# Designs tried in a protein design run: peptides against a protein of PDB entry 3B8E. Part 34

Target 1, 230 residues: chain A of PDB entry 3B8E
Amino acid sequence: PFLIFIIANIPLPLGTVTILCIDLGTDMVPAISLAYEQAESDIMKRQPRNPKTDKLVNEQLISMAYGQIGMIQALGGFFTYFVILAENGFLPIHLLGLRVNWDDRWINDVEDSYGQQWTYEQRKIVEFTCHTPFFVTIVVVQWADLVICKTRRNSVFQQGMKNKILIFGLFEETALAAFLSYCPGMGVALRMYPLKPTWWFCAFPYSLLIFVYDEVRKLIIRRRPGGWVE

## One batch from the design tools (peptide; aimed at target 1 F82 A86)

Design b1_p19_5_s2 (made by RFdiffusion4, then SolubleMPNN; from b1_p19_5, 14 letters changed)
Fold by OpenDDE base, seed 5:
Structure b1_p19_5_s2 (fold): chain B 230 residues (1-230), chain A 19 residues (1-19)
Amino acid sequence: as target 1 above (230 residues)
Amino acid sequence: LELLKKIGELALKYAEELK
């Protein structure tokens, strides 16, 4: 997110507080919950890997897969960001290079894509209105990420959802997201302004995309053991 | 949650200092 912010000079899509809430609030319980996940049904049927060659290749492929998932998460957040700004009159093309004027408190006549002038305060309200939906988008996408992390090869449908701690983690993430989004004073305290409930659904296509992507990946691994997708 | 509470308190303090 920060790289795009710097390169494109767009208004800040995700605040530092929201990043901390993701890293420390929403990801911790889910990560711990994975320690209680049952082993895959086929784990004992796998042939011993060569510890010198096969481990290194597998670590690289896993790293790439997580990198790709992270990119899809970021795309989901940015999609929500651009939609909100477009609904407020700022088209994506108009946001390029706008940050300098956007962040200047002395400029109170920044024009949107339709020629409407925005004060500094109005602009910051819109910016902070984007932070909460971006955060919620990440949480919704993290549901899929957590679920796909239950297995390396087996489908989630084969593994099932028996880990009660993981289920608790999903509810904890969702409850925290709702609390930060709708609790009175969060706009002043954390610059997380309330979002319309409809914004929760903007992330669903990306969550589904991650799920489908990983299920297809796992299907390929099951059909071609030791392939480049593993 | 305790960490989030502390972050929130710090953010509030910072926000008040910026007013």
Scores: peptide ipSAE 0.008, ipTM 0.289, DockQ to the pose 0.019
OpenDDE base, seeds 1, 2, 3, 4: peptide ipSAE 0.000, 0.000, 0.000, 0.000; ipTM 0.196, 0.273, 0.227, 0.206; seeds 2, 3 fail the geometry check

Design b1_p19_5_s3 (made by RFdiffusion4, then SolubleMPNN; from b1_p19_5, 14 letters changed)
Fold by OpenDDE base, seed 5:
Structure b1_p19_5_s3 (fold): chain B 230 residues (1-230), chain A 19 residues (1-19)
Amino acid sequence: as target 1 above (230 residues)
Amino acid sequence: LELLIEIGKKALEYAKELK
């Protein structure tokens, strides 16, 4: 998110407070819950890795965790961001380079794509109205991310959803997201303004995409052990 | 942890400036 913010000079898509809420709030319980996941049915049938040559975290795992899945998550968040700004009169092309004037509190006549002038206060309300849906989008895609992390090779449908702590984690992160999004005073305290309930659904295609992508990846691994997708 | 602390401090500073 920050790289695009710097390169494109767009209004801030995700606030620092929302990042902290992700890192400290929504991710901890889910991550701990994975320690209670049942082993895959084939784990003991695998040959032990060579500790001298085989890395626990190889380039393929790094590419999956930080590259592919992370990019899909970011795309989901940015999609929500651009839709909200477009609904408020700011088309994506118009946002390029706008940050300088957007963040200047002394400029109260920033024009949108339709020639409407926006005060600093109005612009910041719209910006913070984007932060909450971006955060919620990340939570929704994290559902898929957590579920796909249950297994390395087996389908989630083969593994099942028996880990009660993981299920609790999914409810906890969702409840926290709802609390931060809708609790009175969060707009003043955390600059997380309430979002329309419809914005929760904007992330669903991306969550589904993550899930389908990983299931296809795992299917390929099962059919071709030791392949480039493992 | 250091990064989180730094982000937290910056978030608090930013929140104060925006009030």
Scores: peptide ipSAE 0.006, ipTM 0.286, DockQ to the pose 0.024
OpenDDE base, seeds 1, 2, 3, 4: peptide ipSAE 0.000, 0.005, 0.005, 0.000; ipTM 0.217, 0.272, 0.270, 0.268; seeds 3, 4 fail the geometry check

Design b1_p19_5_s4 (made by RFdiffusion4, then SolubleMPNN; from b1_p19_5, 13 letters changed)
Fold by OpenDDE base, seed 1:
Structure b1_p19_5_s4 (fold): chain B 230 residues (1-230), chain A 19 residues (1-19)
Amino acid sequence: as target 1 above (230 residues)
Amino acid sequence: LELLKEIGKLAAEYAKKLK
């Protein structure tokens, strides 16, 4: 998100505080919950990792986590961001290069795509209004990420959802997201303004996409062991 | 990491109570 913010010079889609809330708040308990996941039924049938040649974190895993899944997450967040700004009169094309004027407190006549003038305060309200839905979008996408991380090879349907701690983690991250989104004072404290409940659903297609993508990936791995997808 | 482990244990204990 920050790279696109710099490259495209768009208004900040995700604030630093929201990033910290993701990293420290919503991701921590879910990640810990994976430590309590049952081992895959086939794990003992796999050959042991060669500690000299096989990295714990390899390029394929990095490519999958950051290059593929992370990209889908970012797309989900940006989709929500662009929809919110478009609903407020700022079309995606108009946002390109707008950051300089957007962030200038002395410019109080920044025009939207429809010629409406926006004061600095109004612009910042809209910007911060985007942060919360972006954050929530990430949380909803993280549901899929957490679920797909239960297994490397087996389908989630084969593994099941027996990990109560993972279920608790999903509840906790959702409850935290709701708390941060709707608790009075969060707009002042965290610049997380309340969002319409409908914004929670904006991420669902992307969450489903991640889930389907990973299930297909795992299916390919099961059918073609040793493939590049592994 | 130790703090994370402790939080994980607490979460596990809580999950056990959610029977």
Scores: peptide ipSAE 0.000, ipTM 0.204, DockQ to the pose 0.015
OpenDDE base, seeds 2, 3, 4, 5: peptide ipSAE 0.000, 0.000, 0.000, 0.000; ipTM 0.213, 0.229, 0.226, 0.236; seed 2 fails the geometry check

Design b1_p19_6 (made by RFdiffusion4)
Pose (drawn by RFdiffusion4):
Structure b1_p19_6 (pose): chain A 230 residues (1-230), chain P 19 residues (1-19)
Amino acid sequence: as target 1 above (230 residues)
Amino acid sequence: STFFEHLEKIFDFLDTFFS
């Protein structure tokens, strides 16, 4: 968000005070939950994991979580950013502009008068909003992530999907997300009431592609064991 | 109803975006 927030002055899609509420507020229990996820094979069958080569974090990981999924998620919440403006004052060709606040009203876009009324408001579309829908969309994509990372080589199909803990926390996350999105009050130091019917399902189209994606690769990694690029 | 109206708006937006 902040990267694009510079390349094209298209208003702060994700908020800073909003970031400190996902890794340190949302994906919390899920990250923990992952730990309770059980085995994946006859482990005591493999040579000791060498320490110099086979690391913990590496390209194999980063490439598949920063340069792959981390992107598909990105669009999703970024997409919702537009819809959150679109059904309010969409600028899919417009937008791209510094939104000052000492001016008050004197400008707008797409047939409007947004000012002191819609200036305290002009931002109420990202502050109380956009950030929020983007926020939720991130959580929403985090579902399939917290299931495509549940396994490392087996389809969630012929593999246990019985992580009682994860499941009951995948909700304990998605729920908090709502309570953090409708919390009558603290919503001040935070975001605001989204349109439940849709101001949620926006990233939903995406969370899927995620689950659908890596699910194939795993099954790709298999049908071709020695594997290639995958 | 509202959901289907929102979908219609999203499709309109997409049509505008791609145009």

Design b1_p19_6_s1 (made by RFdiffusion4, then SolubleMPNN; from b1_p19_6, 13 letters changed)
Fold by OpenDDE base, seed 5:
Structure b1_p19_6_s1 (fold): chain B 230 residues (1-230), chain A 19 residues (1-19)
Amino acid sequence: as target 1 above (230 residues)
Amino acid sequence: ELLKKLLEKIKEFLEKLLE
């Protein structure tokens, strides 16, 4: 989000506070829950990692985390961001390069795509109105991410949802996201304005996409061991 | 409008899953 903010000079799509809420809030319990996941049925048939030659964090892991899943997550967040701004009169093309004037507190006549003028205060309300739905979008996409992380090779349907700590983590992160989104005073304390409940559904296609993508990937790995997809 | 249509489809899908 921050890289696109710099490169495209668009209004800030996700605030620093919301990022901290993800990293320190919603992701911790789910990540810990994976330590309690049942081992895959074929784990003892795999050769152990060579600690001298094999890196724990390899190019394949980085590609999966940042290049594949992370990109789909980012697309989900940006989709929500662009829709909200478009509903408020700012079409995606108009946002390119707008940051300089958007963030200038002395400019109170920034025009939207329809010629409506926006004060600095009005613009910041719209910006912060985007932060919460973007955050919620990430949480909803993280549901799929957590579920696919249960296994490396086996389908989630083969593994099942037996990890009670993981299920608890899904509820915890969702409850925390709802708390941060709707608790009175969060607009002042965290600059997180409440979102319409309908915005929770904007991420669902992307969550489904992540799930389907990973299941297809795992299917390919099972059918063609040692392929470029592993 | 596209968002509304998508949300409606998602809602319908979720309703079917909850039945």
Scores: peptide ipSAE 0.006, ipTM 0.273, DockQ to the pose 0.051
OpenDDE base, seeds 1, 2, 3, 4: peptide ipSAE 0.000, 0.000, 0.000, 0.000; ipTM 0.261, 0.253, 0.252, 0.213

Design b1_p19_6_s2 (made by RFdiffusion4, then SolubleMPNN; from b1_p19_6, 12 letters changed)
Fold by OpenDDE base, seed 1:
Structure b1_p19_6_s2 (fold): chain B 230 residues (1-230), chain A 19 residues (1-19)
Amino acid sequence: as target 1 above (230 residues)
Amino acid sequence: KLLEEALKKIEEFLKKLLS
């Protein structure tokens, strides 16, 4: 998200507070939960890998998989961001290069795609309106990510949801997202304005995409042990 | 207000890092 913000010079899609909430609130507890996840049912069935040949390839493939998942998460957030801005009159193509004028408090006549002039305050309200749904999108996508991270090769349906700490993590991040989205004063305190409940569903296709992607990946790994997808 | 100011400073700092 941040790289696209820099490269495209678009208005800030995800605020620092939301990033911190993701890192501290939504990623930390799940990461801890994964440390307590039960070993995969197939771990003990695997032959010892050759540490000289298999480790590097495996680390690269894991890194690529996490990179791909992270990219899908970012795409989900950006989709929500662009939809919200488009609903407010700013089409994606118009946002390109707009950041300089957008962030300038002295420019109060920034035009949207329809010729409507936006004051600095109005623009910042719209920008901050994007932060909450972006965050919520990440949380919803993380549901799938956390579930798929339980196993490397087995389907989530095979491993099951036995880790109570993971369930707690999912509850915590969801509760945090709800708190930040609907608690009075969060718009002022954290620049996370109230979210329409409908925006929670905008991320669901991406969560499903990640889930399907990982299940397909795991299926390929199961069918082709030692393949390039591993 | 203090939190908002701190957040603004962090945002400005991040913007500077990204500029």
Scores: peptide ipSAE 0.000, ipTM 0.225, DockQ to the pose 0.025
OpenDDE base, seeds 2, 3, 4, 5: peptide ipSAE 0.000, 0.000, 0.000, 0.000; ipTM 0.252, 0.229, 0.207, 0.232; seeds 2, 3 fail the geometry check

Design b1_p19_6_s3 (made by RFdiffusion4, then SolubleMPNN; from b1_p19_6, 12 letters changed)
Fold by OpenDDE base, seed 5:
Structure b1_p19_6_s3 (fold): chain B 230 residues (1-230), chain A 19 residues (1-19)
Amino acid sequence: as target 1 above (230 residues)
Amino acid sequence: DELEELLKKIKEFLELLLS
């Protein structure tokens, strides 16, 4: 998100504080929960890794973490961001290069795509209105990420949802997200303004996409072991 | 209220670091 903010010079889609809330608040319990996941049925049938030749974190894992899943997450967040701004009169094409004027406190006549002028205060309200839905979008997508991380090869349907700690983690991160989104004072404390409940559903297509994509990937791995998709 | 105050302080601290 921050890289796109710099490159495209768009209004800030997600605040630094909210990013910290993701890293420290919503990701910790889910990550710990994976330590309690049951081993895949074939794990003991696989050859041990050679520590001298085989990297623990290989190019495939990096590609999965940052290149594939991370990009889908970012797309989900930005989709929500652009929809909200469009509903407020700022079409995506109009946002390109707008950051400089957007962040200037002395400019109170920034025009939207329809010629409406926006004061600095009004613009910041809209910006902060985007932060919460972007954050929530990430959390909703993280549900899928956590679930797909249960296994490397087996389908989630084969593995099942028996890890109670993982289930607890899903509820915990969701409850935290709801708290940060709707608790009074969060607008002042974190610049996270409350969002309409309907915005929670905006991320669902992307969450589903991640899930389907990973299930297809795992299916390919099962059919073609040792392929580039592993 | 205490949590909100803590979050506010954290925010202020972060803003200072980023300034």
Scores: peptide ipSAE 0.007, ipTM 0.293, DockQ to the pose 0.021
OpenDDE base, seeds 1, 2, 3, 4: peptide ipSAE 0.000, 0.000, 0.000, 0.000; ipTM 0.257, 0.205, 0.229, 0.178

Design b1_p19_6_s4 (made by RFdiffusion4, then SolubleMPNN; from b1_p19_6, 12 letters changed)
Fold by OpenDDE base, seed 1:
Structure b1_p19_6_s4 (fold): chain B 230 residues (1-230), chain A 19 residues (1-19)
Amino acid sequence: as target 1 above (230 residues)
Amino acid sequence: KELEELLEKIKEFLKKLLE
């Protein structure tokens, strides 16, 4: 997200505070929860990896898979961002290169795609309105990420949801997202303005996409052990 | 409130680091 912000010179889609909330709040408990995940049912049936041949290929493939998942997460966040800005009169094309004028406190006549002038204060309200749904989008996508990280090969339907700590982590991050989105004063304290409940659903297609993608990947790995997808 | 205080402390710390 931050790289696109720099390259495209668009208004900031995800604030530093929201990034910190993700890193310290929403990722910590889930990450700890994964340490308590039960061994995959097929791990005991796998032959020990050849440390000379199998490690390098698997690490590259894992890194690629996580990279792809990360790209889908970013796309989900940016989709929500662009939709909100478009609803407020800023079309995606108009946002390109707008950052300099957007962030200038002395420019109070920044025009949207329809010729409406926006004050600095109004622009910042819209910007901060994007931070919350972006954050929520990441949380909803993280549900899928946490679930898919439970296993390397087995389907979630095969492994099930036996880790109570992981389930607790999912509730915790969701509760934190709700707290940050709706608690009074969060707009002033964290620059996270209240979110319409409907925006929670905007992330669901991307969460489903990640889930389906990983299930298909795992299915391919199960059918073709040692393939380039593993 | 505790989360807000923690976040403010982190913000202050980050500001000090950037300075």
Scores: peptide ipSAE 0.000, ipTM 0.244, DockQ to the pose 0.019
OpenDDE base, seeds 2, 3, 4, 5: peptide ipSAE 0.000, 0.000, 0.000, 0.000; ipTM 0.243, 0.218, 0.190, 0.241

Design b1_p19_7 (made by RFdiffusion4)
Pose (drawn by RFdiffusion4):
Structure b1_p19_7 (pose): chain A 230 residues (1-230), chain P 19 residues (1-19)
Amino acid sequence: as target 1 above (230 residues)
Amino acid sequence: FDDFENFFETVSDFFEHLF
């Protein structure tokens, strides 16, 4: 968000005070939950994991979580950013502009008068909004992530999907998300009431592609064991 | 149902303006 927020002055899609509410507020229990996820094979069948080569975090990881999924997620919440403006004052060709606040009203876009009314408001579309829908969209994509990372080489199919803990926390996350999105008050120091019917399902189209994606690779990694690029 | 229709119309409008 902030990166694009510079390349094309298209208003702060994700908020800072909003970031400190996902890794340190949303994905919390899920990250924990992952730990309770059980085995994946006869483990005591493999040579001790060397320490110099086989690491914990590496390209294999980063490439598949920063340069792969981390992107597909990105569009999803970024896409919802537009819809959150679109059904209010969409600028899919417009937008790209410094939105000052000492002016008050004097400007707008796409047949409007947004000012002191829609200036305290002009932002109420990202503050109380956009950030929020983006926020939720991130959680929404985090579902399939917290299930495609549940396994490392087996389809969630022929593999246990019985992580009682994760499941009851995948909700304890998705729910908090709503309570943090409709919390009558703290919503001040935070975001605002989205349109439940859709101001949620925006990233939903995406969460899927995620689950659908890596699910193939795992099954790709298999049908071809020695594996290639995968 | 109206909200979904509006949502899809907005998405469509977005793509039309994009293309």

Design b1_p19_7_s1 (made by RFdiffusion4, then SolubleMPNN; from b1_p19_7, 17 letters changed)
Fold by OpenDDE base, seed 1:
Structure b1_p19_7_s1 (fold): chain B 230 residues (1-230), chain A 19 residues (1-19)
Amino acid sequence: as target 1 above (230 residues)
Amino acid sequence: KEALERLEKVIEEIKKALE
């Protein structure tokens, strides 16, 4: 998200506070939960392959898979961001290069795609309005991510949701997202303005996409053991 | 209640990180 912010010079899609909420609230507990996840039945049954060649390939493939999931996750967040800004009159093309003027407090006549002038305060409200749904999008996508990370090869349906810590993590991040989205004062304190409940559903296609992607990946791995997708 | 307390702790940690 930050790289796109710099490269495209768009208004900040995800604030530092929101990033901290992700790191502390949504990533940490799930990561701990995954550490306590029962070993996948097939991971422990595999004879150690040649530790030099197979470990390196496996690490690269895992890194690639996480990179791909991360890209899909980011795309989901940006989709939500662009939709919100478009609904407020700022089309994606118009946002390109707008950051300098957007962040300038002294420019109070920044025009949207429809010629409406926006004050600095109004622009910042819209920007901060994007932070919450971006965060919520990340949380919803993380539901799929956390579930798929439980297993390397087995389907989620085969492994099941037996880890109570993971379930607790999912509940916690969802509760945190709800709290940050709807608790009074969060807009001022954390620059996370209240979110319409409908925005929670904007992330669901991306969550489903990640889920399907991983299930397909795992299916390929099961059908072609030792393939490049592993 | 426990979930709420934990959320409050996270918020406090975030606030501290922002200071």
Scores: peptide ipSAE 0.007, ipTM 0.278, DockQ to the pose 0.021
OpenDDE base, seeds 2, 3, 4, 5: peptide ipSAE 0.005, 0.000, 0.000, 0.006; ipTM 0.271, 0.217, 0.203, 0.283

Design b1_p19_7_s2 (made by RFdiffusion4, then SolubleMPNN; from b1_p19_7, 16 letters changed)
Fold by OpenDDE base, seed 5:
Structure b1_p19_7_s2 (fold): chain B 230 residues (1-230), chain A 19 residues (1-19)
Amino acid sequence: as target 1 above (230 residues)
Amino acid sequence: DEALKLLKEAIEKLLEALE
C-alpha cells in the first residue's frame, strides 16, 4: 500500500493508526490460535522429504503463495478506497498526482472530477473516511486468510473448524474493527471516521477470491504431490 | 479515565508529529 502511495502520488489510503491496529491488534490472537490447530489428517502419510533440497523449494513456494495472498489483500483495500473517493467525486484517474495539492493546507479549491471545489478540511474528512473502510476490508480479508492457514494441503472442509481459540480470534478482530469504526470520538482521536455498514460487504469478493484460490492450490497439491504449487 | 486521557493525548501528539 505504501509503495503505491509513493509511486502514484495519491491521497493517503491507509493511516499509521490503522497499520498499527492491523499489526498489533488484529493479527496477534489469530496467529497464536494457529498454534492450537490440529495436525492435518495426512501428515503421517507423507513420505520423508530431503531436508537439504525439498525444504528450500517448499519454503520458497510457500513464501510466494503468502506474497500473492498479501497482494490480493492490498487490492481489496485499494478497491474500497477508490470506490469511496469515486462516490465523493474523485475518479481514480483524477487521483494520480493529486497528493501534493491534497495535503497542502493553503489550497482550498482542489477540484474533483466534476469541477466541484474542496477545502482542505473537506478533503481530510474524505481521506479519513477512507482509512476505516480500508482497515475493515483488511480485517474481512483476514478472515479468509486465517481460515486457509489452518491447513497446507487439506481442504478447510476436510479439516473443519474445531479450534475454539481460532474462532475466538475471528470474533476478537471483528469486535476490534467494529469498535474502531463506530465508537464515538474515534474520528478525532484516531482519525478513523465511522463507515456505512454496507462497506463491510465490499471486501467479501476478495475474501472469496482468496478462499477459492487457496482451495484450488491445495487441490492441485493433493493431486500432484511434489509439484510447483506446493 | 486518566489513563484514557493520557493515551488520547499521546496519540494526538503522535498524529501531530506525523503530519
Scores: peptide ipSAE 0.011, ipTM 0.349, DockQ to the pose 0.020
OpenDDE base, seeds 1, 2, 3, 4: peptide ipSAE 0.000, 0.005, 0.006, 0.000; ipTM 0.290, 0.269, 0.323, 0.221

Design b1_p19_7_s3 (made by RFdiffusion4, then SolubleMPNN; from b1_p19_7, 16 letters changed)
Fold by OpenDDE base, seed 1:
Structure b1_p19_7_s3 (fold): chain B 230 residues (1-230), chain A 19 residues (1-19)
Amino acid sequence: as target 1 above (230 residues)
Amino acid sequence: EEALKRLEEVIKKLEELLK
């Protein structure tokens, strides 16, 4: 998000505080929960990998897969961001290069895509209005990410949802997202304004996309053991 | 409100540190 913010010079889609909330609030508990995940049913059936040939390639492939998932997560967040800004009159094309004027408190006549003038305060409100849904989008996408991380090769349907701590993690991050989104004062405290409940659903396609992507990936791994997808 | 203001200040400081 920050790279796109710099490159495209768009208004900040996700604040540093929301990033911290993701990292500390929504990532830690799920990560801990994964430590308690049951071993894959086939883990003991796997042949030892050749440390000379398989290790580096596998690390690169894992890094690539996680990078791809991260890109999908970011795309989900940006989708939500652009939808919200478009709903408020700022079309994506108009956002390009707008940051300089957007962040200037002395410019109170920034026009949206429809010629409406926005004061600095109004712009910051809409910016902060984007932070919460972006955050929530990440959380919803993380549901899929957390679930897919349960296994390396097995389908989620094969591994099941036996890890109660993982389930707790999903509830915790969701509860935290709801708390940050709807608790009074969070708009002032964390610059996370309340979001419409409908914004939770904006992430679902991307969550599904990640899930499908990983299931397909795992299916390929199962069908072609030792392939480039591991 | 004061607690919220303090929290906002802390957040601003954190944001500055994270820049």
Scores: peptide ipSAE 0.000, ipTM 0.265, DockQ to the pose 0.022
OpenDDE base, seeds 2, 3, 4, 5: peptide ipSAE 0.000, 0.000, 0.000, 0.000; ipTM 0.274, 0.287, 0.170, 0.311

Design b1_p19_7_s4 (made by RFdiffusion4, then SolubleMPNN; from b1_p19_7, 16 letters changed)
Fold by OpenDDE base, seed 2:
Structure b1_p19_7_s4 (fold): chain B 230 residues (1-230), chain A 19 residues (1-19)
Amino acid sequence: as target 1 above (230 residues)
Amino acid sequence: EEALRKLKEAIEKLLEALE
């Protein structure tokens, strides 16, 4: 998100404080919960890893985790961001290069895509209104990400949801997201203004996309072991 | 109200510094 902010010179889609809330709040407990996941049913049928040749984290795993899934998460967040700004009169194409004027406190006549002028305060309200839905979108997408990370090869339907700690993690991150989104004072303290409950559903297509993508990937791995998809 | 305004401004400055 920050890279696109710099490259495209758009208004800030996600603040650093919200990023910290993701990293320290919504990501920690779910990540720890994976340590308590049951072994895959076929794990003992696999040969032991060769520590001299097989890295625990290889380029392929990095590509999958940070490249593919991360890109889908970012797309979900930016989709929500652009929808909110469009509803407020700022079409995506109009946002390109707008940051300089957007962040200037002395410019109070920034025009939207329809010629309406926006004061600095009005613009910042809209900007901060985007932070919370972007954050929530990431959390919703992380539901799918956490679930798919339970297994490397087996389907989630084969593995099941027996890890109570993981289930707790899903509820915890959701509760935290709701707290940060709706607790009074969060707009002042964290620049996280409250969002309409309907915005929680904006991320669902992307969450589903990740889930389906990973299930298909795992299906391919089961049918073609040792392929580039693994 | 003035105290709340000052607190808000201080928080905003802090947030800006963290970005």
Scores: peptide ipSAE 0.012, ipTM 0.329, DockQ to the pose 0.021
OpenDDE base, seeds 1, 3, 4, 5: peptide ipSAE 0.006, 0.000, 0.000, 0.011; ipTM 0.330, 0.221, 0.229, 0.368

